# Ledger of designs, part 33: peptides against a protein of PDB entry 2FGR

Target 1, 331 residues: chain A of PDB entry 2FGR
Amino acid sequence: SSVTLFGIVDTNVAYVNKDAAGDSRYGLGTSGASTSRLGLRGTEDLGGGLKAGFWLEGEIFGDDGNASGFNFKRRSTVSLSGNFGEVRLGRDLVPTSQKLTSYDLFSATGIGPFMGFRNWAAGQGADDNGIRANNLISYYTPNFGGFNAGFGYAFDEKQTIGTADSVGRYIGGYVAYDNGPLSASLGLAQQKTAVGGLATDRDEITLGASYNFGVAKLSGLLQQTKFKRDIGGDIKTNSYMLGASAPVGGVGEVKLQYALYDQKAIDSKAHQITLGYVHNLSKRTALYGNLAFLKNKDASTLGLQAKGVYAGGVQAGESQTGVQVGIRHAF

## One batch from the design tools (peptide; made by RFdiffusion4, then SolubleMPNN)

Design b1_p10_7_s4 (from b1_p10_7, 6 letters changed)
Fold by OpenDDE base, seed 4:
Structure b1_p10_7_s4 (fold): chain B 331 residues (1-331), chain A 10 residues (1-10)
Amino acid sequence: as target 1 above (331 residues)
Amino acid sequence: MELALETDPL
């Protein structure tokens, strides 16, 4: 049996030129290149190719020292694994997000990530971004010649919000092909939630692909999210991402990513473009810089996620520029 | 060890 203590401390100086009032925000932020975390994980060999595992992981907020407390909301799983794959019990990334966010060159964090995995509808569920779930059972297949899949179900436990029942129920999965430089995946999910105290289904379909040319990597996402409401019609967002990364001088990585969020319910688009650079001082320590531009059109109010500084929206039709410069340390 | 850069917990 083994137990590993692990973590990341990622802290930055961040700036955004506009908040919801039109004012600039700046300060010390967290998780600009990787989500800061503390975790414990371990495995036990049970013989016959069977292993038990556990994983406990929480977010670290290095700017305030976790003033809101510490929890294992990132992952809190027990697992069995073997030739059949892996079964996980507990809060985790849902299979769809676990796979499809892997195509985000900004690692689903900071001011540069693909923001498609979002609560687009003021959903009242805790995980209406489609990223994680409570009460989750997940299964991951082995890799068969590149082909792999993951499936998950989260129990609602009769959670209600207003007249909505089954809140927090998730069902979803992906199929993928991962072989050498190529990765491609299709994910499908449905989550039960509430909007305005009324039952709502969050349906998600996501396609992802990447190819590593050695000298550069290309990555792309196509997503549709629908909050299907019994009253008021569907809140649909089509999200698109295309990114490229390249190694620089053997110690650096440059990233460029574009995303488009076509918010159908408000007939409004947002365009995000992010340039990132990571400079590896070691295998564990990096300096990084991100420069992001978010252009909202019409009624769109999206904001860049400068965690610890400002992650709110902006005024409708306003543009926002964000900068992060930070240190990432992994242990 | 690919540091599986896991998604934001938010």
Scores: peptide ipSAE 0.015, ipTM 0.546, DockQ to the pose 0.127
Fold by OpenDDE base, seed 2:
Structure b1_p10_7_s4 (fold): chain B 331 residues (1-331), chain A 10 residues (1-10)
Amino acid sequence: as target 1 above (331 residues)
Amino acid sequence: MELALETDPL
């Protein structure tokens, strides 16, 4: 059997010009280009093309040395894989987020990522952002002529909040076409949660596509998230993203991404634009810089996710500017 | 540096 120790340490100096009080925040932040992590993984060949696997991965916070503790909440799976694909048991990315976040040019981290995978409704479930689930069974197909798919189910285990009795149940999946420079995917998910102690369905539909022209890559996302409430009406958000990336001088990459969040329950929009640069010092070490601008309109209070410095909201209708400059090291 | 620990399962 083989066991691999692996990780990433990504730490930055970050600044945002406004918090919820209108004051600036600055300091040492984490995970600006990639999420910092420590993990163990391994495989065993069982013969006949069948393999067993395990994966244990937790987040690292380089600013405080994990003062709140360490856990395997990023992934804790056992798996079987072969010509049929892969079956996974345990906490992981849900299939919809695993596939559809691959179109985000900022890799779902730092101040620049697509923020559509969010708890839009003050949902009381632990994973109401639609990113991961506990008690998850997942299946991933092989790639057949470009076609691939993934499916998942998470058990609620009779978790209750108020009158909601199925909190944490997930069902979802994607279908995709991945061939040469083209990728396209459709994802559907439903998660059971609670809002105000009442049963609520978090429905999600996401379309993603990308094309690599060699000299540049284009990527896009279209998402609808809907928290269906029996009382108080639905909380719906339509999210849109368009991004481009290009290699620079063989050792650099520049990224530009725009996102729009149309928050229907408050009739309010937010606009995000991010410029990023990564400079590879080696195969394992990079310098990076991100510059993000977030404009809220009307009742919108969204904030940039400067993890370790400030990840809260701003005052309604306010704009926020964020900067991150950091080092990423992979081992 | 990938530290391949061969763990023999006893």
Scores: peptide ipSAE 0.024, ipTM 0.650, DockQ to the pose 0.086
Fold by OpenDDE base, seed 1:
Structure b1_p10_7_s4 (fold): chain B 331 residues (1-331), chain A 10 residues (1-10)
Amino acid sequence: as target 1 above (331 residues)
Amino acid sequence: MELALETDPL
């Protein structure tokens, strides 16, 4: 049996040139290269190829010392694993986000990540971004010659919002092929939620692929998110991402990622382009810099996620520039 | 129960 204490402290100086008022924001931010976290995990060998596991992980906010408290909302699972794969009980990444965010070269954090996993419709559910769920049961297959899959179900526990029942119910999964330089995955999910106090289905389809050429890696995502409302019609977003990364001088990595968010309900697009650099001072410590441009068109109000400084929207049709320079330390 | 400080960079 083992227990591992682990974490990341990632803190940066961040700047964005526009907030919702059109003013600049700057200060000390968090999680620019990796999400800052503290966790406990462990395994027990039960014999016969069966293992028990636990994982408890919370987010760290190094700028304010977790002034709003600490919790295990990142992951709080108990598991059984073996030759059959892994079953997990508890709050976690939903299988679709766990697999499909792996194609994001910015690790779903900072000003550069793919923002497709979002609450596009002012959904009133706590996890309407499609990233995590409470009351989750997940199953992950082994890798069979490259083929793997994951499935999940989250109980709603009769949670209601307005007239909506079944809020927080998730069903979803992915199929994938991971072999050598190639990764490809298809994810499908549905969440029950509310919009304006009315029952709404959040449907998600995501295709991801990556190929490692050795000298560079290419990665891509195609996603459709659809909030199906009984009243007011569907809120659909098509999100696209293409990224490249390359090693630099054996101690660095450069990343370039483009994303397009086609917000159909408002006939409006947003374009995101991010240049990132990570400089490894060691296996555990890195310096990093990110430069992001977000171009909103028409009614689009998307903002870059400079966590700890500014993560809100901008005025409709406004463009935002963001910078992060920071230290990541893993332990 | 050994407390291993392992780095999870992910």
Scores: peptide ipSAE 0.022, ipTM 0.617, DockQ to the pose 0.496
Fold by OpenDDE base, seed 5:
Structure b1_p10_7_s4 (fold): chain B 331 residues (1-331), chain A 10 residues (1-10)
Amino acid sequence: as target 1 above (331 residues)
Amino acid sequence: MELALETDPL
């Protein structure tokens, strides 16, 4: 059997020019290029091509030393794997987020990521961003000539919020084609939650694709998130992303990504553009810089996610500029 | 540094 201790420590100096009061924020932030983490994983060969596995992973906050504690909320799974694929039991990325966030050139991290996987509706569920679930069973197929899929179900365990029952129930999955330079995927999910103490379905559909031209990679996402509320009408957001990355001088990578968030319930758009650079000092250590611009229109109040410094909104119709410069170390 | 602990086979 094997047990591996692994992790990432990613810490940055971050700046945003506006908070909710219109003031600048700056300081030491975390997770600008990759989410900082500590984990344990292992496998046991059971013979006959069957393996047992475990994975325990928590977030690290290098700016405060995990002042709010440490947990395995990133992943806490036991699994069986073989020629049939992999079955996982426990908290993890839901299959839809695990696959569709792979098209985000900023890896769902820092000030540059695709922000479509959000709680758009002030949902009261713990995972209303559609990223992870408690009580999750997931299945991942092998790759068959490029074709692969993942499916998941999370039990609600009769969790209630207000009059809403079944809170935290997830059902979803993806189908994908991954072959050489091409990746393409379709994801569908439904999660039960509450908004204002009332039952709400969070429906999500996401299309992703990427192509690696060798000299550059293109990546795109199309997403619709819909919180179906019994009272007050549906909260629908259409999110779009297009990004490009290219290697620089054999040790660097430049990234450019644009996203549009069309927030239908408030008839308001937000535009995000991010330039990123990663400089690899080694296979394990990198310097990085991110520059992001977020333009809110009309009633939109979105903010850049400078984790550890400022991740809140701005005033309606305000624009925000963010910078991160940091060190990522993997061990 | 990935610390692979080989756990002795039970």
Scores: peptide ipSAE 0.025, ipTM 0.660, DockQ to the pose 0.113

Design b1_p10_8_s1 (from b1_p10_8, 4 letters changed)
Fold by OpenDDE base, seed 1:
Structure b1_p10_8_s1 (fold): chain B 331 residues (1-331), chain A 10 residues (1-10)
Amino acid sequence: as target 1 above (331 residues)
Amino acid sequence: FELALETDPR
């Protein structure tokens, strides 16, 4: 058996030019290039190609030393794996987010990531962003000539919010093709939640693809999220992303990513463009900088996620500029 | 440690 202690400490100086009041925010932020984390993981060989595994991982907040505490809400799984693939029990990324966030060139963190995996409807469930679930069983296939898949189910355990009686139920999965420079995937998910104390289905469909040309990588996402409400109609968002990355000087990486969030329930669009640079000082330590522009139109109030500084919305139709400059260290 | 850039989902 092996046990590995691992983590990332990522801390930055961050600035956004507008908050919800129209004021600037700046300070020390976290998780600008990778989410800061502390974890324990291990495996046991059970023989015959069967392995047991565990994974416990929590977020680290380097700006305040985890003043709000520490937990294993990032992942808390036990698993069996072998030639059949992997079965996981416990809180984790749902299979759809685990696969489809892999196309985000900003690693689903900081001011640059694809923001489509969001609670678009003021859903009252803890995981209405479609990223993780409690009470999750997941299965991941091996890769068969490029083809792979993942499936998950999360129990609601009769969790109620208002009149909603199945909050936190998840069902979803993806199919993918991963071969050499090409990756493509289709994900489907449904979550049971509540909006305004009423039962609501969060339906998600996501298509992702990437191609590595060696000199550059292109990546894209197409997503539709619908909060289907019994009263008040659907809250639908169509999200689009296109990104490129390229190695620079053997130790750097430049990234450019654009996203469009077409928020149908408010007839409003938001445009995000982010330029990022990572400079590897070693295999474990990097400097980074992110510059992001978010243009809200009409009733859109989206904000850049400068974690530890400001992650709220802005005034309707306002644009936000964000900067992060930081250090990432992995151990 | 290969930095498996585990997609760092928020």
Scores: peptide ipSAE 0.025, ipTM 0.586, DockQ to the pose 0.212; fails the geometry check
Fold by OpenDDE base, seed 5:
Structure b1_p10_8_s1 (fold): chain B 331 residues (1-331), chain A 10 residues (1-10)
Amino acid sequence: as target 1 above (331 residues)
Amino acid sequence: FELALETDPR
């Protein structure tokens, strides 16, 4: 058996030119290039090609020293793996998010990420962003000539909010092809939640693809999220992303990503463009900078996620510029 | 081949 302690501490100086009041925010933020974390993991060979595993991972907030506490809400799984693939029990990334967010060149963190995996409807469930679930059983296939899949089910455990009686139930999965420079995936998920104390289905479909040309990588996402409500109609968002990354001078990486969030319920669009640079000082330590511009149209109030500094919205139709400069260290 | 499902830094 083995036990590995691992982590990342990523801390930055961040600035956004507008908050909800129209004022600038600046300070020390966290998780600008990678989410800061502390984890324990291990495996045991049980013989016959069967392995047991565990994974415990929590978020680190380097700016405040985890003043709100530490937990294993990132992942808390026990698993069995073998020639059949892997079964996981416990809180984790849901299979759809685990796979489809891998096409985000900003690793779903900082001011540059694809923000499509979001609670678009003021859903009252704990994980209405579609990223993780409690009470999750997941299965991941082996890779068969590039083809792979993942499936998940999360129990609601009769969690109620208002009149909603199945809150937190997740069912979803993906199919993928991962071979050499090519990755492509389709993900489907449904999560039960509540909006205004009424039962609501969060339906998600996501397509992702990437290709690594060696000199550059292209990546794309297409997503539709629907919060199906009995009253007031569906809250639908179509999200699109296109990104490119390229190695620079053997020690750097430049990233450019565009996203469009077409918020159908408010007939409003938001445009995000982010330029990022990572400079590897070593295999474990990097400097980074991100520059993001978010243009809200009409009733759109989206804000850049400068975690630890400001992650709220802006005034309707306002544009926001964000900067992060930081250090990422992996251990 | 450990299926190092890269724990995404999310």
Scores: peptide ipSAE 0.040, ipTM 0.573, DockQ to the pose 0.208; fails the geometry check
Fold by OpenDDE base, seed 3:
Structure b1_p10_8_s1 (fold): chain B 331 residues (1-331), chain A 10 residues (1-10)
Amino acid sequence: as target 1 above (331 residues)
Amino acid sequence: FELALETDPR
């Protein structure tokens, strides 16, 4: 039996030129290249090719020393694994987000990531961004000739909000082909939530693909999210992403990513473009810089996620520029 | 029981 202590401390200086009042924000932020975390994990060989596992992981906020406390809300699982794959019990990334965020060249963190995995409808559920779930059972297949899949179900446990009685129920999964330089995946999910105290289904479909040419990698996402409301009509967003990354001088990586968020309920688009650079001082320590532009059109109010500095919206139709410069250390 | 320090990039 083994126990591994692991973590990341990622802290940056961040700036955004506009908040909800039109004012600039700047300061010390967190998680600009990777999400800062502390974790414990371990495995036990049970014989016959069967293994038990555990994983406990929480977010670290280096700017305030975790002033709001520490928890294992990133992952808190027990697992069995073998030739059949892996079964997990406990809070984790849902299978759809675990697979489809792998095509985001900004690793679903900082000011540069694909923001499609979002609560688009003021959903009142704790995980209405489609990223994680409580009370989750997950299964992941082995890779068979490139083909792999993952499935998940989360119990609602009769959680109620207003008149909604199944809040937090998740069902979803993906199918994928991962072979050499090619990756492609299709994910489907439904989550039960509430909007304005009324039962709402968050439906999600995501297609992802990437190809590694050695000298550069291309990656893309196509997503539709739909909050189906009994009253007031559906809140639909179509999200698109295209990104490229390339190694620089054997110690660096440059990344460029574009995303479009077509918010159908408000007939409004937002365009995001991000340039990122990572400079590896070692396998464990890196310097990084991100430059992001978010152009809102019409009624769109999206903001860049400068965690620890400003992660709110902007005024309708306003554009936001964001910068992060920081240090990432892994242990 | 073995305690190890390991990097996790996930």
Scores: peptide ipSAE 0.025, ipTM 0.680, DockQ to the pose 0.479; fails the geometry check
Fold by OpenDDE base, seed 4:
Structure b1_p10_8_s1 (fold): chain B 331 residues (1-331), chain A 10 residues (1-10)
Amino acid sequence: as target 1 above (331 residues)
Amino acid sequence: FELALETDPR
């Protein structure tokens, strides 16, 4: 049996030039290059190729010392694994997000990430971003010559919001091909939630692909999220991402990523462009800088996610510029 | 082993 303590402390100075009032925000933020975390994990060999595992992981907020407390909401799983793959019980990334966020060159964190995994509809469910679920059972296949898949189901446990039943039910999965420099995946998910106290289905389809040329990596995402509401019509967003990364000088990495969020319900687009640089001081410690520009058009109010400083929206049609400069340390 | 990194602890 093994138990590993692990973590990341990622803290930055962040700036955004506009909040919801049009004012600048700046301060100490967290998780600009990697989500800050503390975790425990372990495995037990049960013999015959069967292993038990556990994983407990929570977010760390280094700016305030976790003033709001600590929990294992990132992951709290027990698992069995073997030649059949892995079964997980407990809160985790849903299989769709676990796979499809891997194409985000900004690691789904800071001001640069793909923001497609979002609550686009003011959904009242805790996980209406499609990222994690409570009460989750997940299954991951082995890799068969590059082919792999993951499936998940989360129990709603008869949770209700307003007149909506089955809130928090998730069903989803992906199929993927991961071989050498190529990765490609298709993910499908449905989650039950509420919007305005009314039953709503959050449907998600995501395509992702990446290719590592050695000298550079190209990555892309195509996503449609649809909150299907019985009243008020569907809230559909088409999200697109294209990114490139390249190693620099053997110790650095530069990243450039573009995303487009076509918010159909408000006939409004947002454009995000992010330039990032990571400088490795060691295998575990890096300096980083992110520069992001978010252009909202028309009724779009999207904001960059400068966690710990400002993660709210902006005024409709306003543009936002964000900067993060920080230290990431892994242990 | 790329840990999926997310901005939300959720």
Scores: peptide ipSAE 0.023, ipTM 0.594, DockQ to the pose 0.094; fails the geometry check

